# Designs tried in a protein design run: peptides against a protein of PDB entry 6CSU. Part 12

Target 1, 51 residues: chain A of PDB entry 6CSU
Amino acid sequence: GALEELRGQYIKAVKKIKCDMLRYIQESKERAAEMVKAEVLRERQETARKM

## One batch from the design tools (peptide; made by RFdiffusion4, then SolubleMPNN)

Design b1_p10_8_s3 (from b1_p10_8, 3 letters changed)
Fold by OpenDDE base, seed 3:
Structure b1_p10_8_s3 (fold): chain B 51 residues (1-51), chain C 51 residues (1-51), chain A 10 residues (1-10)
Amino acid sequence: as target 1 above (51 residues)
Amino acid sequence: as target 1 above (51 residues)
Amino acid sequence: EKSIEELVEE
């Protein structure tokens, strides 16, 4: 019935939001990791230059 | 330096967003589960009434 | 030792 269909639509929407949010979290973590990696590389370059 | 501090602020912000989003996902899943539970209970009540 | 990515995930 109409109630079951509305429930189904709600669950489908929730699943989509969940997937989108998890993907966003993953991409955000990757960007943070790349930022840290770049800094470590710069620090190593400075150390090498001072040697 | 300023770059390291900015990086630290970014990482802190990302961690906060991650926690908030995971909590939102959990709450959304709980709401969906409660909706399903309520429907199952209604179906069981209808079955019992028809017996 | 943990990778940089693993440390960020914590």
Scores: peptide ipSAE 0.125, ipTM 0.603, DockQ to the pose 0.065
Fold by OpenDDE base, seed 2:
Structure b1_p10_8_s3 (fold): chain B 51 residues (1-51), chain C 51 residues (1-51), chain A 10 residues (1-10)
Amino acid sequence: as target 1 above (51 residues)
Amino acid sequence: as target 1 above (51 residues)
Amino acid sequence: EKSIEELVEE
């Protein structure tokens, strides 16, 4: 009935939000890792030029 | 050195944010479940009164 | 039948 349909829609919405948040966390971690990697590379190049 | 310290601080910050986000998701799910449960209980009580 | 909490956790 209408109550079961409403319950189902609510649970589906919560699951969608959860998935979006987990994807955001994963993408944020990947971007952070790439930024740190790039920074380390630049710093190594700078150090090499000072030798 | 300073570079390793900076890298460590950045990684620590990312981990903290990840943990906070996961906690938020968990708490949101728990609250949503409780809200749906309460709604179902109220609806059942209303239906019972109509019998 | 699964509880509401269990269904949300899936």
Scores: peptide ipSAE 0.145, ipTM 0.602, DockQ to the pose 0.235
Fold by OpenDDE base, seed 4:
Structure b1_p10_8_s3 (fold): chain B 51 residues (1-51), chain C 51 residues (1-51), chain A 10 residues (1-10)
Amino acid sequence: as target 1 above (51 residues)
Amino acid sequence: as target 1 above (51 residues)
Amino acid sequence: EKSIEELVEE
């Protein structure tokens, strides 16, 4: 009925938002990891120049 | 050193964002649940009037 | 029937 349909609509909407936000978190973690890796490479180059 | 400090800063920032987003998801779920509960109560009242 | 919160957690 109308109540069950409304319930389903809200649940579906919340699930979509949850998935989108979890994806954002994952992408944010990946970007942070890439930035750290880039800094490690720069540090290695700097160390090599000091040798 | 500088590298470890930078790594720590990025990890801390990502953790904060993750926590904030998970809280938002939880609050969104709670709001959706409350809206559905309110609709159930309205439906019960409507049913009672039809009796 | 599962609660709304339980269904969203799945």
Scores: peptide ipSAE 0.148, ipTM 0.621, DockQ to the pose 0.242
Fold by OpenDDE base, seed 1:
Structure b1_p10_8_s3 (fold): chain B 51 residues (1-51), chain C 51 residues (1-51), chain A 10 residues (1-10)
Amino acid sequence: as target 1 above (51 residues)
Amino acid sequence: as target 1 above (51 residues)
Amino acid sequence: EKSIEELVEE
């Protein structure tokens, strides 16, 4: 019935939001890690230039 | 050094984002559950009115 | 039967 459909819609929407947010967290962590790696590379290149 | 500070800042920022998002997920689920409960109550009241 | 809150947690 209408109540069961509504329940299903809300649960489905919450699951979608959860999945999107978990994906965003993972992608955000990956972007942060890549920025750190780029900075590490820059620092190593600067160190190599000084030697 | 500056590199360690930068690394720490990015890691801390990512952790903050993760915590905020997990909290938002939980709060979103709670709001959805409460909306469903309110609808269930409405349906029960409508059923009771018909009896 | 699971509570609404338990079902939303799935």
Scores: peptide ipSAE 0.146, ipTM 0.618, DockQ to the pose 0.102

## One batch from the design tools (peptide; made by RFdiffusion4, then SolubleMPNN)

Design b1_p11_1_s1 (from b1_p11_1, 4 letters changed)
Fold by OpenDDE base, seed 3:
Formats: sequence, structure tokens, C-alpha cells
Structure b1_p11_1_s1 (fold): chain B 51 residues (1-51), chain C 51 residues (1-51), chain A 11 residues (1-11)
Amino acid sequence: as target 1 above (51 residues)
Amino acid sequence: as target 1 above (51 residues)
Amino acid sequence: SEDERLKELAE
């Protein structure tokens, strides 16, 4: 019936939101990793200049 | 230096956001489960009345 | 090192 359909739609929506959030988290981690890499590179270059 | 501190703060913030999102997802799943249980109960009661 | 720890976190 209509209630079962609504339940199904709700669960489907929750699943989509979950997937979107997990993807966002993964992308955020990747961006953070790239920022760290850039920072490490800068520090290495600075150290090299001081030597 | 200041850049390292900023990097550390950024990573810490990202970690917090990740944890908050995961908690939200878990709570959302639990709420969905409770909604489904309630729906099933209602349907069972309706069926019982029709019998 | 801290840099190594940060790299691990990003994985």
C-alpha cells in the first residue's frame, strides 16, 4: 500500500544521502592530503635553501 | 611554524567533521529503522482488525 | 614524524 511505498522511498532517500556523505568525506580527505603534500614540498625546498 | 600549525588545525577540523558526519549517518539509520518498525506495527494492527 | 602522521591520515 501507500505506506509501504512511502517507507521504501524513505529508505532509498536515506541510502542516497549516506552515499553522498561518504563520497564527500572521501573527497575531503583527498583534498587534505594534497594540501599536506604541498606543505611538505614547501618545507623541503626551504630546508634545501638553508643548506 | 605558522604554516605547520595551520596545517595541523586544518587536519584536526577535517577529522572532527568526518566524525560528526559518520555519527549523523548512524543516527539517521537508526531513525529510519525505528520508522520502519512503527510502520510494520501499524500494518499488523490494521491486518488484525480486518480479520 | 608529524609529516608522516599527516600522510597516513590522508590515506
Scores: peptide ipSAE 0.126, ipTM 0.608, DockQ to the pose 0.011
Fold by OpenDDE base, seed 5:
Structure b1_p11_1_s1 (fold): chain B 51 residues (1-51), chain C 51 residues (1-51), chain A 11 residues (1-11)
Amino acid sequence: as target 1 above (51 residues)
Amino acid sequence: as target 1 above (51 residues)
Amino acid sequence: SEDERLKELAE
């Protein structure tokens, strides 16, 4: 019936959102790690120049 | 110093990830709502044809 | 862990 179909669609949509969120979190963390690594490298170079 | 700079960069990166996550969640929920609405419309049309 | 805290934030 219409109620069961709507409930099924809602559950499916929520599960998709959850999976997409977790993937996005992982990708965002990887990008943040790369930004930090690049900044650390720049800071090390700047420190070396000031020694 | 290097430790404080690294900590600052980490905190900034984490805050960015948090903001991006919340935005992505909101956008994903909106897309899911549109998919559900479209499916409900199709089901109503199919039900009407079977009446 | 940080991963767990990020998952909680998304909930």
Scores: peptide ipSAE 0.171, ipTM 0.638, DockQ to the pose 0.028; fails the geometry check
Fold by OpenDDE base, seed 4:
Structure b1_p11_1_s1 (fold): chain B 51 residues (1-51), chain C 51 residues (1-51), chain A 11 residues (1-11)
Amino acid sequence: as target 1 above (51 residues)
Amino acid sequence: as target 1 above (51 residues)
Amino acid sequence: SEDERLKELAE
């Protein structure tokens, strides 16, 4: 019935939001990983210059 | 250095956002589960009335 | 260490 359809639509919307949020988290993690990688490389280079 | 501190601050912010988003997803899943449970119960009751 | 915590987040 109409009420079940409305609940179904809500659940579908929640699933979409979940997927979008997880994708955003994954992209943010990838960006953070690249920043960490760059930091580690710079730190190693700085350490090497002090050797 | 200042650049590393800025990166650290950004990563810390990303971590907070991730945690907040995961909590929101969990809460949304719990709400969805309760709605599904209620729907199933209503459907069973409706079916029982048709028996 | 802080670096280890940052690396953990990157995983």
Scores: peptide ipSAE 0.138, ipTM 0.617, DockQ to the pose 0.012
Fold by OpenDDE base, seed 2:
Structure b1_p11_1_s1 (fold): chain B 51 residues (1-51), chain C 51 residues (1-51), chain A 11 residues (1-11)
Amino acid sequence: as target 1 above (51 residues)
Amino acid sequence: as target 1 above (51 residues)
Amino acid sequence: SEDERLKELAE
């Protein structure tokens, strides 16, 4: 019936949210890591120029 | 110095992750709500057709 | 340490 279908859809939606969040967190961490890496490289270059 | 800059960049990156996650969670919840709404409408239509 | 925190972020 409609109530069971609604419950099923809710569970499905929540599971989708969870999966999407985990994926986004992973991608965001990767982007952050790349930003840090780029900054480290710039700092190394700046240090080298000041020597 | 390089160490302070690195720490600063780390903190900045983490804050960015947090903000992006919160935004994504909100958007994902909104999408889920719309999916549930659409399903409810379909169920109502199906119920009506079966009557 | 901050180095460890950065490594954790990169994982």
Scores: peptide ipSAE 0.137, ipTM 0.626, DockQ to the pose 0.019

Design b1_p11_1_s2 (from b1_p11_1, 5 letters changed)
Fold by OpenDDE base, seed 1:
Structure b1_p11_1_s2 (fold): chain B 51 residues (1-51), chain C 51 residues (1-51), chain A 11 residues (1-11)
Amino acid sequence: as target 1 above (51 residues)
Amino acid sequence: as target 1 above (51 residues)
Amino acid sequence: SEDERLRKLAE
Protein backbone atom coordinates (compact mmCIF):
# COMPACT_ATOMS: atom_id res chain seq x y z
CA GLY B 1 0.00 0.00 0.00
CA ALA B 2 0.84 3.65 -0.01
CA LEU B 3 2.38 3.55 3.46
CA GLU B 4 4.61 0.63 2.60
CA GLU B 5 5.76 2.38 -0.52
CA LEU B 6 6.50 5.53 1.43
CA ARG B 7 8.46 3.51 3.94
CA GLY B 8 10.42 1.96 1.12
CA GLN B 9 11.20 5.34 -0.31
CA TYR B 10 12.33 6.57 3.07
CA ILE B 11 14.70 3.69 3.57
CA LYS B 12 16.10 4.14 0.09
CA ALA B 13 16.68 7.81 0.76
CA VAL B 14 18.41 7.09 4.05
CA LYS B 15 20.72 4.63 2.37
CA LYS B 16 21.60 7.13 -0.31
CA ILE B 17 22.35 9.83 2.23
CA LYS B 18 24.50 7.44 4.19
CA CYS B 19 26.53 6.59 1.13
CA ASP B 20 26.96 10.22 0.22
CA MET B 21 28.09 11.09 3.72
CA LEU B 22 30.56 8.25 3.90
CA ARG B 23 32.03 9.31 0.59
CA TYR B 24 32.32 12.87 1.81
CA ILE B 25 34.01 11.74 4.99
CA GLN B 26 36.46 9.65 3.03
CA GLU B 27 37.31 12.49 0.70
CA SER B 28 37.69 14.88 3.61
CA LYS B 29 40.05 12.50 5.32
CA GLU B 30 42.10 12.21 2.16
CA ARG B 31 42.33 15.96 1.82
CA ALA B 32 43.35 16.30 5.43
CA ALA B 33 45.98 13.64 5.01
CA GLU B 34 47.46 15.39 2.01
CA MET B 35 47.61 18.66 3.90
CA VAL B 36 49.40 16.95 6.74
CA LYS B 37 51.87 15.32 4.39
CA ALA B 38 52.68 18.61 2.79
CA GLU B 39 53.24 20.17 6.18
CA VAL B 40 55.46 17.35 7.31
CA LEU B 41 57.60 17.74 4.21
CA ARG B 42 57.92 21.44 4.83
CA GLU B 43 58.93 20.90 8.42
CA ARG B 44 61.54 18.39 7.40
CA GLN B 45 63.04 20.83 4.95
CA GLU B 46 63.15 23.56 7.54
CA THR B 47 64.83 21.28 10.00
CA ALA B 48 67.38 20.26 7.43
CA ARG B 49 68.26 23.86 6.68
CA LYS B 50 68.78 24.62 10.34
CA MET B 51 71.16 21.75 10.77
CA GLY C 1 52.66 30.19 11.57
CA ALA C 2 49.40 31.31 10.13
CA LEU C 3 49.28 28.53 7.56
CA GLU C 4 49.91 25.87 10.15
CA GLU C 5 47.20 27.27 12.34
CA LEU C 6 44.79 27.32 9.43
CA ARG C 7 45.65 23.73 8.69
CA GLY C 8 44.97 22.83 12.29
CA GLN C 9 41.63 24.53 12.20
CA TYR C 10 40.74 22.73 9.00
CA ILE C 11 41.54 19.34 10.46
CA LYS C 12 39.59 20.12 13.60
CA ALA C 13 36.61 21.14 11.52
CA VAL C 14 36.80 17.99 9.43
CA LYS C 15 36.84 15.85 12.55
CA LYS C 16 33.83 17.64 13.94
CA ILE C 17 31.89 17.21 10.71
CA LYS C 18 32.78 13.55 10.60
CA CYS C 19 31.48 13.02 14.11
CA ASP C 20 28.29 14.88 13.34
CA MET C 21 27.71 12.88 10.20
CA LEU C 22 28.33 9.57 11.87
CA ARG C 23 25.88 10.49 14.60
CA TYR C 24 23.33 11.48 12.01
CA ILE C 25 23.80 8.22 10.15
CA GLN C 26 23.36 6.27 13.35
CA GLU C 27 20.21 8.13 14.25
CA SER C 28 18.84 7.70 10.75
CA LYS C 29 19.45 3.98 10.91
CA GLU C 30 17.68 3.81 14.23
CA ARG C 31 14.71 5.68 12.87
CA ALA C 32 14.56 3.42 9.87
CA ALA C 33 14.69 0.37 12.08
CA GLU C 34 11.85 1.64 14.21
CA MET C 35 9.75 2.30 11.14
CA VAL C 36 10.38 -1.21 9.92
CA LYS C 37 9.45 -2.66 13.28
CA ALA C 38 6.23 -0.73 13.38
CA GLU C 39 5.35 -1.89 9.90
CA VAL C 40 6.12 -5.49 10.72
CA LEU C 41 3.85 -5.33 13.75
CA ARG C 42 1.09 -3.87 11.66
CA GLU C 43 1.45 -6.54 9.04
CA ARG C 44 1.33 -9.23 11.68
CA GLN C 45 -1.87 -7.82 13.08
CA GLU C 46 -3.45 -7.63 9.67
CA THR C 47 -2.49 -11.18 8.93
CA ALA C 48 -3.92 -12.31 12.23
CA ARG C 49 -7.23 -10.65 11.51
CA LYS C 50 -7.47 -12.27 8.13
CA MET C 51 -6.92 -15.70 9.58
CA SER A 1 57.35 14.66 18.41
CA GLU A 2 55.01 16.91 16.52
CA ASP A 3 56.24 15.37 13.30
CA GLU A 4 55.25 11.94 14.54
CA ARG A 5 51.85 13.22 15.57
CA LEU A 6 51.35 14.69 12.13
CA ARG A 7 52.34 11.46 10.44
CA LYS A 8 49.84 9.55 12.53
CA LEU A 9 47.12 11.98 11.61
CA ALA A 10 47.87 11.41 7.94
CA GLU A 11 47.24 7.68 8.23
Scores: peptide ipSAE 0.157, ipTM 0.612, DockQ to the pose 0.011
Fold by OpenDDE base, seed 4:
Structure b1_p11_1_s2 (fold): chain B 51 residues (1-51), chain C 51 residues (1-51), chain A 11 residues (1-11)
Amino acid sequence: as target 1 above (51 residues)
Amino acid sequence: as target 1 above (51 residues)
Amino acid sequence: SEDERLRKLAE
C-alpha cells in the first residue's frame, strides 16, 4: 500500500545516502593517504640530506 | 613545520568527519531496519487475517 | 522470497 511504498522510498533514499557517504569517505581517505605519502617522502629526503 | 602541522590538522578533521558519517550511517541503518520490521509485522498480520 | 529478504535486511 501507500505506506509501504513510502517506506520503500525512504529505505531506497537511505541506501543512496549511505553509498554517497561511503564514497566520500573513501575519497577523503585516499586524499589523506596521498598527503601522508608526500610528507613521508619529504621527511626521507630531509633526513637523506642531513646524512 | 607549518606545512606538516596543516596536514596533520587536515587529517584529523577528515578522521572526525569519517567517524561522524559512519555513526550517521549506522543510525540510519538502524532506523531503516526498524521500518522494515514494522512492515514485515504488518504484512504478517494481514496475511494471518486473510487465512 | 522477498519477504525473507526483508526479514534478513532487518536483522
Scores: peptide ipSAE 0.156, ipTM 0.608, DockQ to the pose 0.011
Fold by OpenDDE base, seed 5:
Structure b1_p11_1_s2 (fold): chain B 51 residues (1-51), chain C 51 residues (1-51), chain A 11 residues (1-11)
Amino acid sequence: as target 1 above (51 residues)
Amino acid sequence: as target 1 above (51 residues)
Amino acid sequence: SEDERLRKLAE
């Protein structure tokens, strides 16, 4: 009935929100990894300069 | 010697960068969790309104 | 919209 349909829509919406947020978290982790890579490269250059 | 000291400083700096980025990831996950919580609340309100 | 909220969070 209508009540079950609304419940289904609610659950579907919540699942979509969760998936979107998990994707954001994954992308944020990838950006953080790239930032670490860049900083490591800069630190290596700094270290090499000080040698 | 000086070379070992510089290597030590490099390693320490890289570790700090890694820790800072991990903290950023954790904070991002916490923000995402709060966003999901808020959306779930809104979805519940929307569902209740449609009942 | 939900997509707009998510975009704002990603900024």
Scores: peptide ipSAE 0.176, ipTM 0.540, DockQ to the pose 0.011
Fold by OpenDDE base, seed 3:
Structure b1_p11_1_s2 (fold): chain B 51 residues (1-51), chain C 51 residues (1-51), chain A 11 residues (1-11)
Amino acid sequence: as target 1 above (51 residues)
Amino acid sequence: as target 1 above (51 residues)
Amino acid sequence: SEDERLRKLAE
C-alpha cells in the first residue's frame, strides 16, 4: 500500500545517501594517501638537493 | 652536524604531513557522519509529512 | 622497497 511504498522510498533514499557518503570518505582517504606519498617524494628530493 | 640536522628536518616534515593528512581524513569522516545524520532526520520529517 | 615504505607511510 501507499504507506509501505513511502516507507520503502524513505529507506531507499537513506541507504543511497549513506552509500554516497561512504564512497566520498573512501575517495578522500585515497586522495589523502596519494598526497602524502607525493609529498614524501618531494621532500626526499628536496632533502637530496640540499645535501 | 649539518647532515644529521637535515635528516631530522626531513623526518619532522614527513611526520607533520602524515599527521595533517590523517587529521583531514578524520575531519572528513566527522563531516560525512554529520551530513548522513542530518539527511536521515530530514528524510524522516519528509516521510512524516507525507503520511 | 621505497614504494612499500611510501605505501606504509600513507596509511
Scores: peptide ipSAE 0.148, ipTM 0.524, DockQ to the pose 0.020

Design b1_p11_1_s3 (from b1_p11_1, 4 letters changed)
Fold by OpenDDE base, seed 5:
Structure b1_p11_1_s3 (fold): chain B 51 residues (1-51), chain C 51 residues (1-51), chain A 11 residues (1-11)
Amino acid sequence: as target 1 above (51 residues)
Amino acid sequence: as target 1 above (51 residues)
Amino acid sequence: EEDERLLELAE
């Protein structure tokens, strides 16, 4: 009935939100890692220049 | 050094984002569950009136 | 009463 359909819609919506947020978390981790790698590269270049 | 401090800052920021997103997911689940419960209550009242 | 699936969602 209408109640079961509504329940299904709410559950589906929440599952979508969960998946989107988990993806966002993963992407945020990857971006942070890439930024750190870039800083490491810059530090290596700086060190090389000082040697 | 400065690189290690920056790395620490990025890791801390990502952990905060993760925690905030997980909290948001949990709160969204709670809100959805509460909405469904409210609909169930309304349906029960409607059914009682039809009996 | 809440069904099992609703409880799983709320956990």
Scores: peptide ipSAE 0.147, ipTM 0.622, DockQ to the pose 0.021
Fold by OpenDDE base, seed 4:
Order: C-alpha cells, then sequence, then structure tokens
Structure b1_p11_1_s3 (fold): chain B 51 residues (1-51), chain C 51 residues (1-51), chain A 11 residues (1-11)
C-alpha cells in the first residue's frame, strides 16, 4: 500500500546516499594514498641526489 | 619531518571526512525514520476517520 | 611502501 511504498522510497534513498558517500570516502582515501606515495618517491629522489 | 607532516595532514583530513559523512548518514536515517513514523500516524488517523 | 595507517582507514 501507500505506506509500504513510502517506506520503500525512503529506505531506497538512504541506501543510495550511504553507498554514494562510502564510495566518495574510498576514492578520497585512494587519492590521499597516491599523494603520500608520490611524496615518498619525491623524498627518496631528493635524498638520493644529496648523496 | 616533512613527509610525516604531510602524511599526518592527509590522514587527519580523511578521518574528518569519514566522521562527517558517517554522521550525515546517521542523521539522514533518523530523519527518514521520523518521516516514516509520521506517515504511519497519519495513515492510522485517516483509517480511523473512515470507520 | 604502502602506508599501513591508510590501509587501515580504507578497510
Amino acid sequence: as target 1 above (51 residues)
Amino acid sequence: as target 1 above (51 residues)
Amino acid sequence: EEDERLLELAE
């Protein structure tokens, strides 16, 4: 009925929001990890040049 | 050093984003639950009036 | 080298 339809709509919306936000978090972590890796590489190259 | 500082900055930023997003998800769920409860009450009142 | 703390956050 109408109540079940509305309930379904809100549950579906919440699930979508959750999934989208978790995906964004994961992508943000991946970007942060890549930036850290790039910095590590830069620092290693810099130290190597100083030897 | 500079590397550790950068690492710390990004980890801190990611943690903040995660916490904020999880809080938003929780608040969204609570709002959705309240809307469903309000609808249930409305439907009960409507059916009662039809009796 | 993989940052263990970043991995922990990703899990």
Scores: peptide ipSAE 0.147, ipTM 0.622, DockQ to the pose 0.022
Fold by OpenDDE base, seed 1:
Structure b1_p11_1_s3 (fold): chain B 51 residues (1-51), chain C 51 residues (1-51), chain A 11 residues (1-11)
Amino acid sequence: as target 1 above (51 residues)
Amino acid sequence: as target 1 above (51 residues)
Amino acid sequence: EEDERLLELAE
């Protein structure tokens, strides 16, 4: 009935928002990983320059 | 140095926010699952009543 | 050693 359909639509909307947030978090993790890698490279370059 | 320390602090903060968001999403998933289960039970009860 | 730890965190 209409009530079940509304519940289904609500749950579907929540799932969509969840997926969007998970994607955002995954992208944020990837960006953070790249920042760490870049930092390591800079530190290694600084060490090499001082040698 | 100070720059590396700042980067480390930033990454640590981002990871904390990520963990908080993941926890929120997990809790939201559990709530959504309970809503689905409740809906299925209601539909089955309605069917049984009409039989 | 610190560099290795940072790389592990990036994986």
Scores: peptide ipSAE 0.108, ipTM 0.598, DockQ to the pose 0.011
Fold by OpenDDE base, seed 3:
Structure b1_p11_1_s3 (fold): chain B 51 residues (1-51), chain C 51 residues (1-51), chain A 11 residues (1-11)
Amino acid sequence: as target 1 above (51 residues)
Amino acid sequence: as target 1 above (51 residues)
Amino acid sequence: EEDERLLELAE
């Protein structure tokens, strides 16, 4: 009935939002890791120039 | 040093994003629950009118 | 290790 349909739509919407947000968190972690990696490489280059 | 500072900033940013997103998920669940509750009340009223 | 903790906290 209408109640079951609405409940189903709600659950589906919340699941989608959760998945999208977890994906965004994962992507944010990956971007942060890449930025840290790039900084490490730059620091190593800077150190090499000063040697 | 600069590397530790940068790492700390990125970790802090990711933690903030996670918290904001989990809050949004919780708020979305609450809104959906209220919509379902309202539908249940409407269905009960409709049933009462048909009795 | 910190990344593992962040994954646990996100779910």
Scores: peptide ipSAE 0.162, ipTM 0.634, DockQ to the pose 0.027

Design b1_p11_1_s4 (from b1_p11_1, 5 letters changed)
Fold by OpenDDE base, seed 5:
Structure b1_p11_1_s4 (fold): chain B 51 residues (1-51), chain C 51 residues (1-51), chain A 11 residues (1-11)
Amino acid sequence: as target 1 above (51 residues)
Amino acid sequence: as target 1 above (51 residues)
Amino acid sequence: SELERLRKLAE
């Protein structure tokens, strides 16, 4: 019935939102990792220069 | 330095976003579960009525 | 270092 269809649509939408959000989280973590990586490289250069 | 501080702020923001998104996912799942529960109860009533 | 730790956490 109409209620079952509406429930199905809601659950489908929730699943899509979940997937999109998890992807966004993963991409955000990758961006953060890249920023840290770049900073680590800079510090290594700085250390090497001082040694 | 400024770069390190900016990185720190970015990572902190990413962590907050992650937590908020995970909470939203959990709440959405709970809402979906509640909708299913309500529908199951309705169907049980319907079945009981037909029996 | 703390930076390396953070790098690992972000992975």
Scores: peptide ipSAE 0.168, ipTM 0.619, DockQ to the pose 0.012; fails the geometry check
Fold by OpenDDE base, seed 4:
Structure b1_p11_1_s4 (fold): chain B 51 residues (1-51), chain C 51 residues (1-51), chain A 11 residues (1-11)
Amino acid sequence: as target 1 above (51 residues)
Amino acid sequence: as target 1 above (51 residues)
Amino acid sequence: SELERLRKLAE
């Protein structure tokens, strides 16, 4: 019925939001990882110069 | 240095966003689960009446 | 059954 349809629509919307948010989190984590990698590289180069 | 501090700030912000989003997802899942449970209850009652 | 599927989904 109408109420069940509405519940279905809500659940579908929630699933979409979840997927979008998980994707955003994943992309943010990847960007953060690249920033960390760049920092690690810089630190290695700096330590190498000090040797 | 300044660049490292900026990287740290960004990573900290990303972590906060991730936590907030995961909490939102969890709460949304709980709400969806309750909606499903309500539907299941309704269906059980409906089938019982038809018996 | 669909009812069973719904119950599992709610877990």
Scores: peptide ipSAE 0.116, ipTM 0.601, DockQ to the pose 0.011
Fold by OpenDDE base, seed 1:
Structure b1_p11_1_s4 (fold): chain B 51 residues (1-51), chain C 51 residues (1-51), chain A 11 residues (1-11)
Amino acid sequence: as target 1 above (51 residues)
Amino acid sequence: as target 1 above (51 residues)
Amino acid sequence: SELERLRKLAE
């Protein structure tokens, strides 16, 4: 019935939002990791230059 | 230095957003689960009534 | 069954 359909639509919408948000979180984590890796590389290069 | 500070601020902001989004996802999952449980209960009651 | 699927989704 109409109530079941509404529940189904709500659940489907929530699942879609969940997937989108998880993807955004994963991409943000990857970007943050790249920034850290770049910083580590810079620090190592600076150390090597000073030695 | 300034670059390290900026990276730190960015990572901190990303972590904050991640936590907020994960909380939202968890709350949404709980709401969806309750809707499903209610539907399952309704279906069981309907079946019991017909038997 | 669909009922079983719904129960699993709620877990």
Scores: peptide ipSAE 0.127, ipTM 0.602, DockQ to the pose 0.011
Fold by OpenDDE base, seed 3:
Structure b1_p11_1_s4 (fold): chain B 51 residues (1-51), chain C 51 residues (1-51), chain A 11 residues (1-11)
Amino acid sequence: as target 1 above (51 residues)
Amino acid sequence: as target 1 above (51 residues)
Amino acid sequence: SELERLRKLAE
């Protein structure tokens, strides 16, 4: 019925929002990890040159 | 000595970077959580009005 | 190494 369909749409919308946010969080983590990698490499190279 | 001090500075710098990135990740997660909360509340209110 | 460990912690 109409109310059941509305409930279904609501649940579907909330699930989509959850998935989008989880993906955003994961992508944020990946970007942060890459930033750490890049900085560590720069630090290693800098240290190696100075030694 | 000089090389030991340089090594120490290198380690300290890397640890600082790690802490900064972990804080960034945590703050990102918190912001994402708040966005989810807000959206869920809006959806609940919208659904309640329509029923 | 410690540096490698730090990278993994960021994941």
Scores: peptide ipSAE 0.152, ipTM 0.504, DockQ to the pose 0.022

Design b1_p11_2_s1 (from b1_p11_2, 6 letters changed)
Fold by OpenDDE base, seed 4:
Structure b1_p11_2_s1 (fold): chain B 51 residues (1-51), chain C 51 residues (1-51), chain A 11 residues (1-11)
Amino acid sequence: as target 1 above (51 residues)
Amino acid sequence: as target 1 above (51 residues)
Amino acid sequence: SEKSLEELKKL
């Protein structure tokens, strides 16, 4: 019935939001990892330049 | 050193964002549950009015 | 540093 359909719509919406946010978290972690890698590379280059 | 400090800052930032987003998800679920409860109450009231 | 903080804003 209409009540069950409405409930289903809310549950579906919440699940979608949850999945989108978890994906965003994962992507943010990946971006952070890439920035750390870039920093490591920069530090290595700076060290090499000082040699 | 500076590299470890930067890494630590990125990890800390990611953890904060993750926690904030997970809290938001939980709060969204709670709000959705309250809306469903309100709908159930409305439907019960409507049914009672028809009696 | 301030530069490090600016990089954090890119997350």
Scores: peptide ipSAE 0.114, ipTM 0.594, DockQ to the pose 0.011
Fold by OpenDDE base, seed 1:
Structure b1_p11_2_s1 (fold): chain B 51 residues (1-51), chain C 51 residues (1-51), chain A 11 residues (1-11)
Amino acid sequence: as target 1 above (51 residues)
Amino acid sequence: as target 1 above (51 residues)
Amino acid sequence: SEKSLEELKKL
């Protein structure tokens, strides 16, 4: 019936949102990691030039 | 320096987003569970009345 | 900076 259909739609929507959020978190972590790596490289290069 | 501060701010923001998203997922799951429980109860009551 | 990367991995 209509109630079961609505519940099914809600659960499906929740599952999709969960997946999308987890993917977003993963991608954000990857971007942050790349930013840190780039900074570390620059710092090492700068230190080497100053020695 | 400014670069380190920016990186720090980015990491802090990512951590906050992660926490907020995980909380949202948890709350959504709880709401879905309550909807299912309510439906099951109604179905049981309806079945009992028809017997 | 290695510590910063390690903290990031904990997210």
Scores: peptide ipSAE 0.113, ipTM 0.594, DockQ to the pose 0.011; fails the geometry check
Fold by OpenDDE base, seed 3:
Structure b1_p11_2_s1 (fold): chain B 51 residues (1-51), chain C 51 residues (1-51), chain A 11 residues (1-11)
Amino acid sequence: as target 1 above (51 residues)
Amino acid sequence: as target 1 above (51 residues)
Amino acid sequence: SEKSLEELKKL
């Protein structure tokens, strides 16, 4: 019936949101890692100049 | 230095967002479960009336 | 944590 259909649609929507959020979290972690790598590189270059 | 501070702030912000998202996902799942329970109850009541 | 995310993926 209509209630079962609504339930199904809600569950499907929740699953999609979950997947989108997981992807966003993963991408955010990757961006954070890249920022750290870039900073480490800059620090190494600065250290090399001071030697 | 300033770059290290910025990196730290970014990582902290990402961690907060991650935690908020995980909480939201958990709450959404709980709401979905409650909707299913409510629907099952309604179906049982309707079945009982038809007997 | 990574463990928490992995558990979330299984749902």
Scores: peptide ipSAE 0.139, ipTM 0.615, DockQ to the pose 0.012; fails the geometry check
Fold by OpenDDE base, seed 5:
Structure b1_p11_2_s1 (fold): chain B 51 residues (1-51), chain C 51 residues (1-51), chain A 11 residues (1-11)
Amino acid sequence: as target 1 above (51 residues)
Amino acid sequence: as target 1 above (51 residues)
Amino acid sequence: SEKSLEELKKL
């Protein structure tokens, strides 16, 4: 019936949002890691210049 | 240094976002479950009326 | 900072 269909659509939408959010979290972690790596590289370059 | 502080702030922000998003996912699951429960109750009422 | 990178991977 219409009510069950609406429930199904809502559940499907929630599942999609969950997947999108988890992907966003993963991508955010990767971006943060890249920022840390870039900083480490810069720190190493600075250390090398101070030698 | 300033760059390390910026990195630290970014990591802290990402952690906060992660926590907020995971909480949102949990709350969304609870809302979806409540919608299912409400539909089941309505279905039971309809069945009772058909008796 | 490399330690912080490793912790970030565990988020």
Scores: peptide ipSAE 0.120, ipTM 0.601, DockQ to the pose 0.011; fails the geometry check

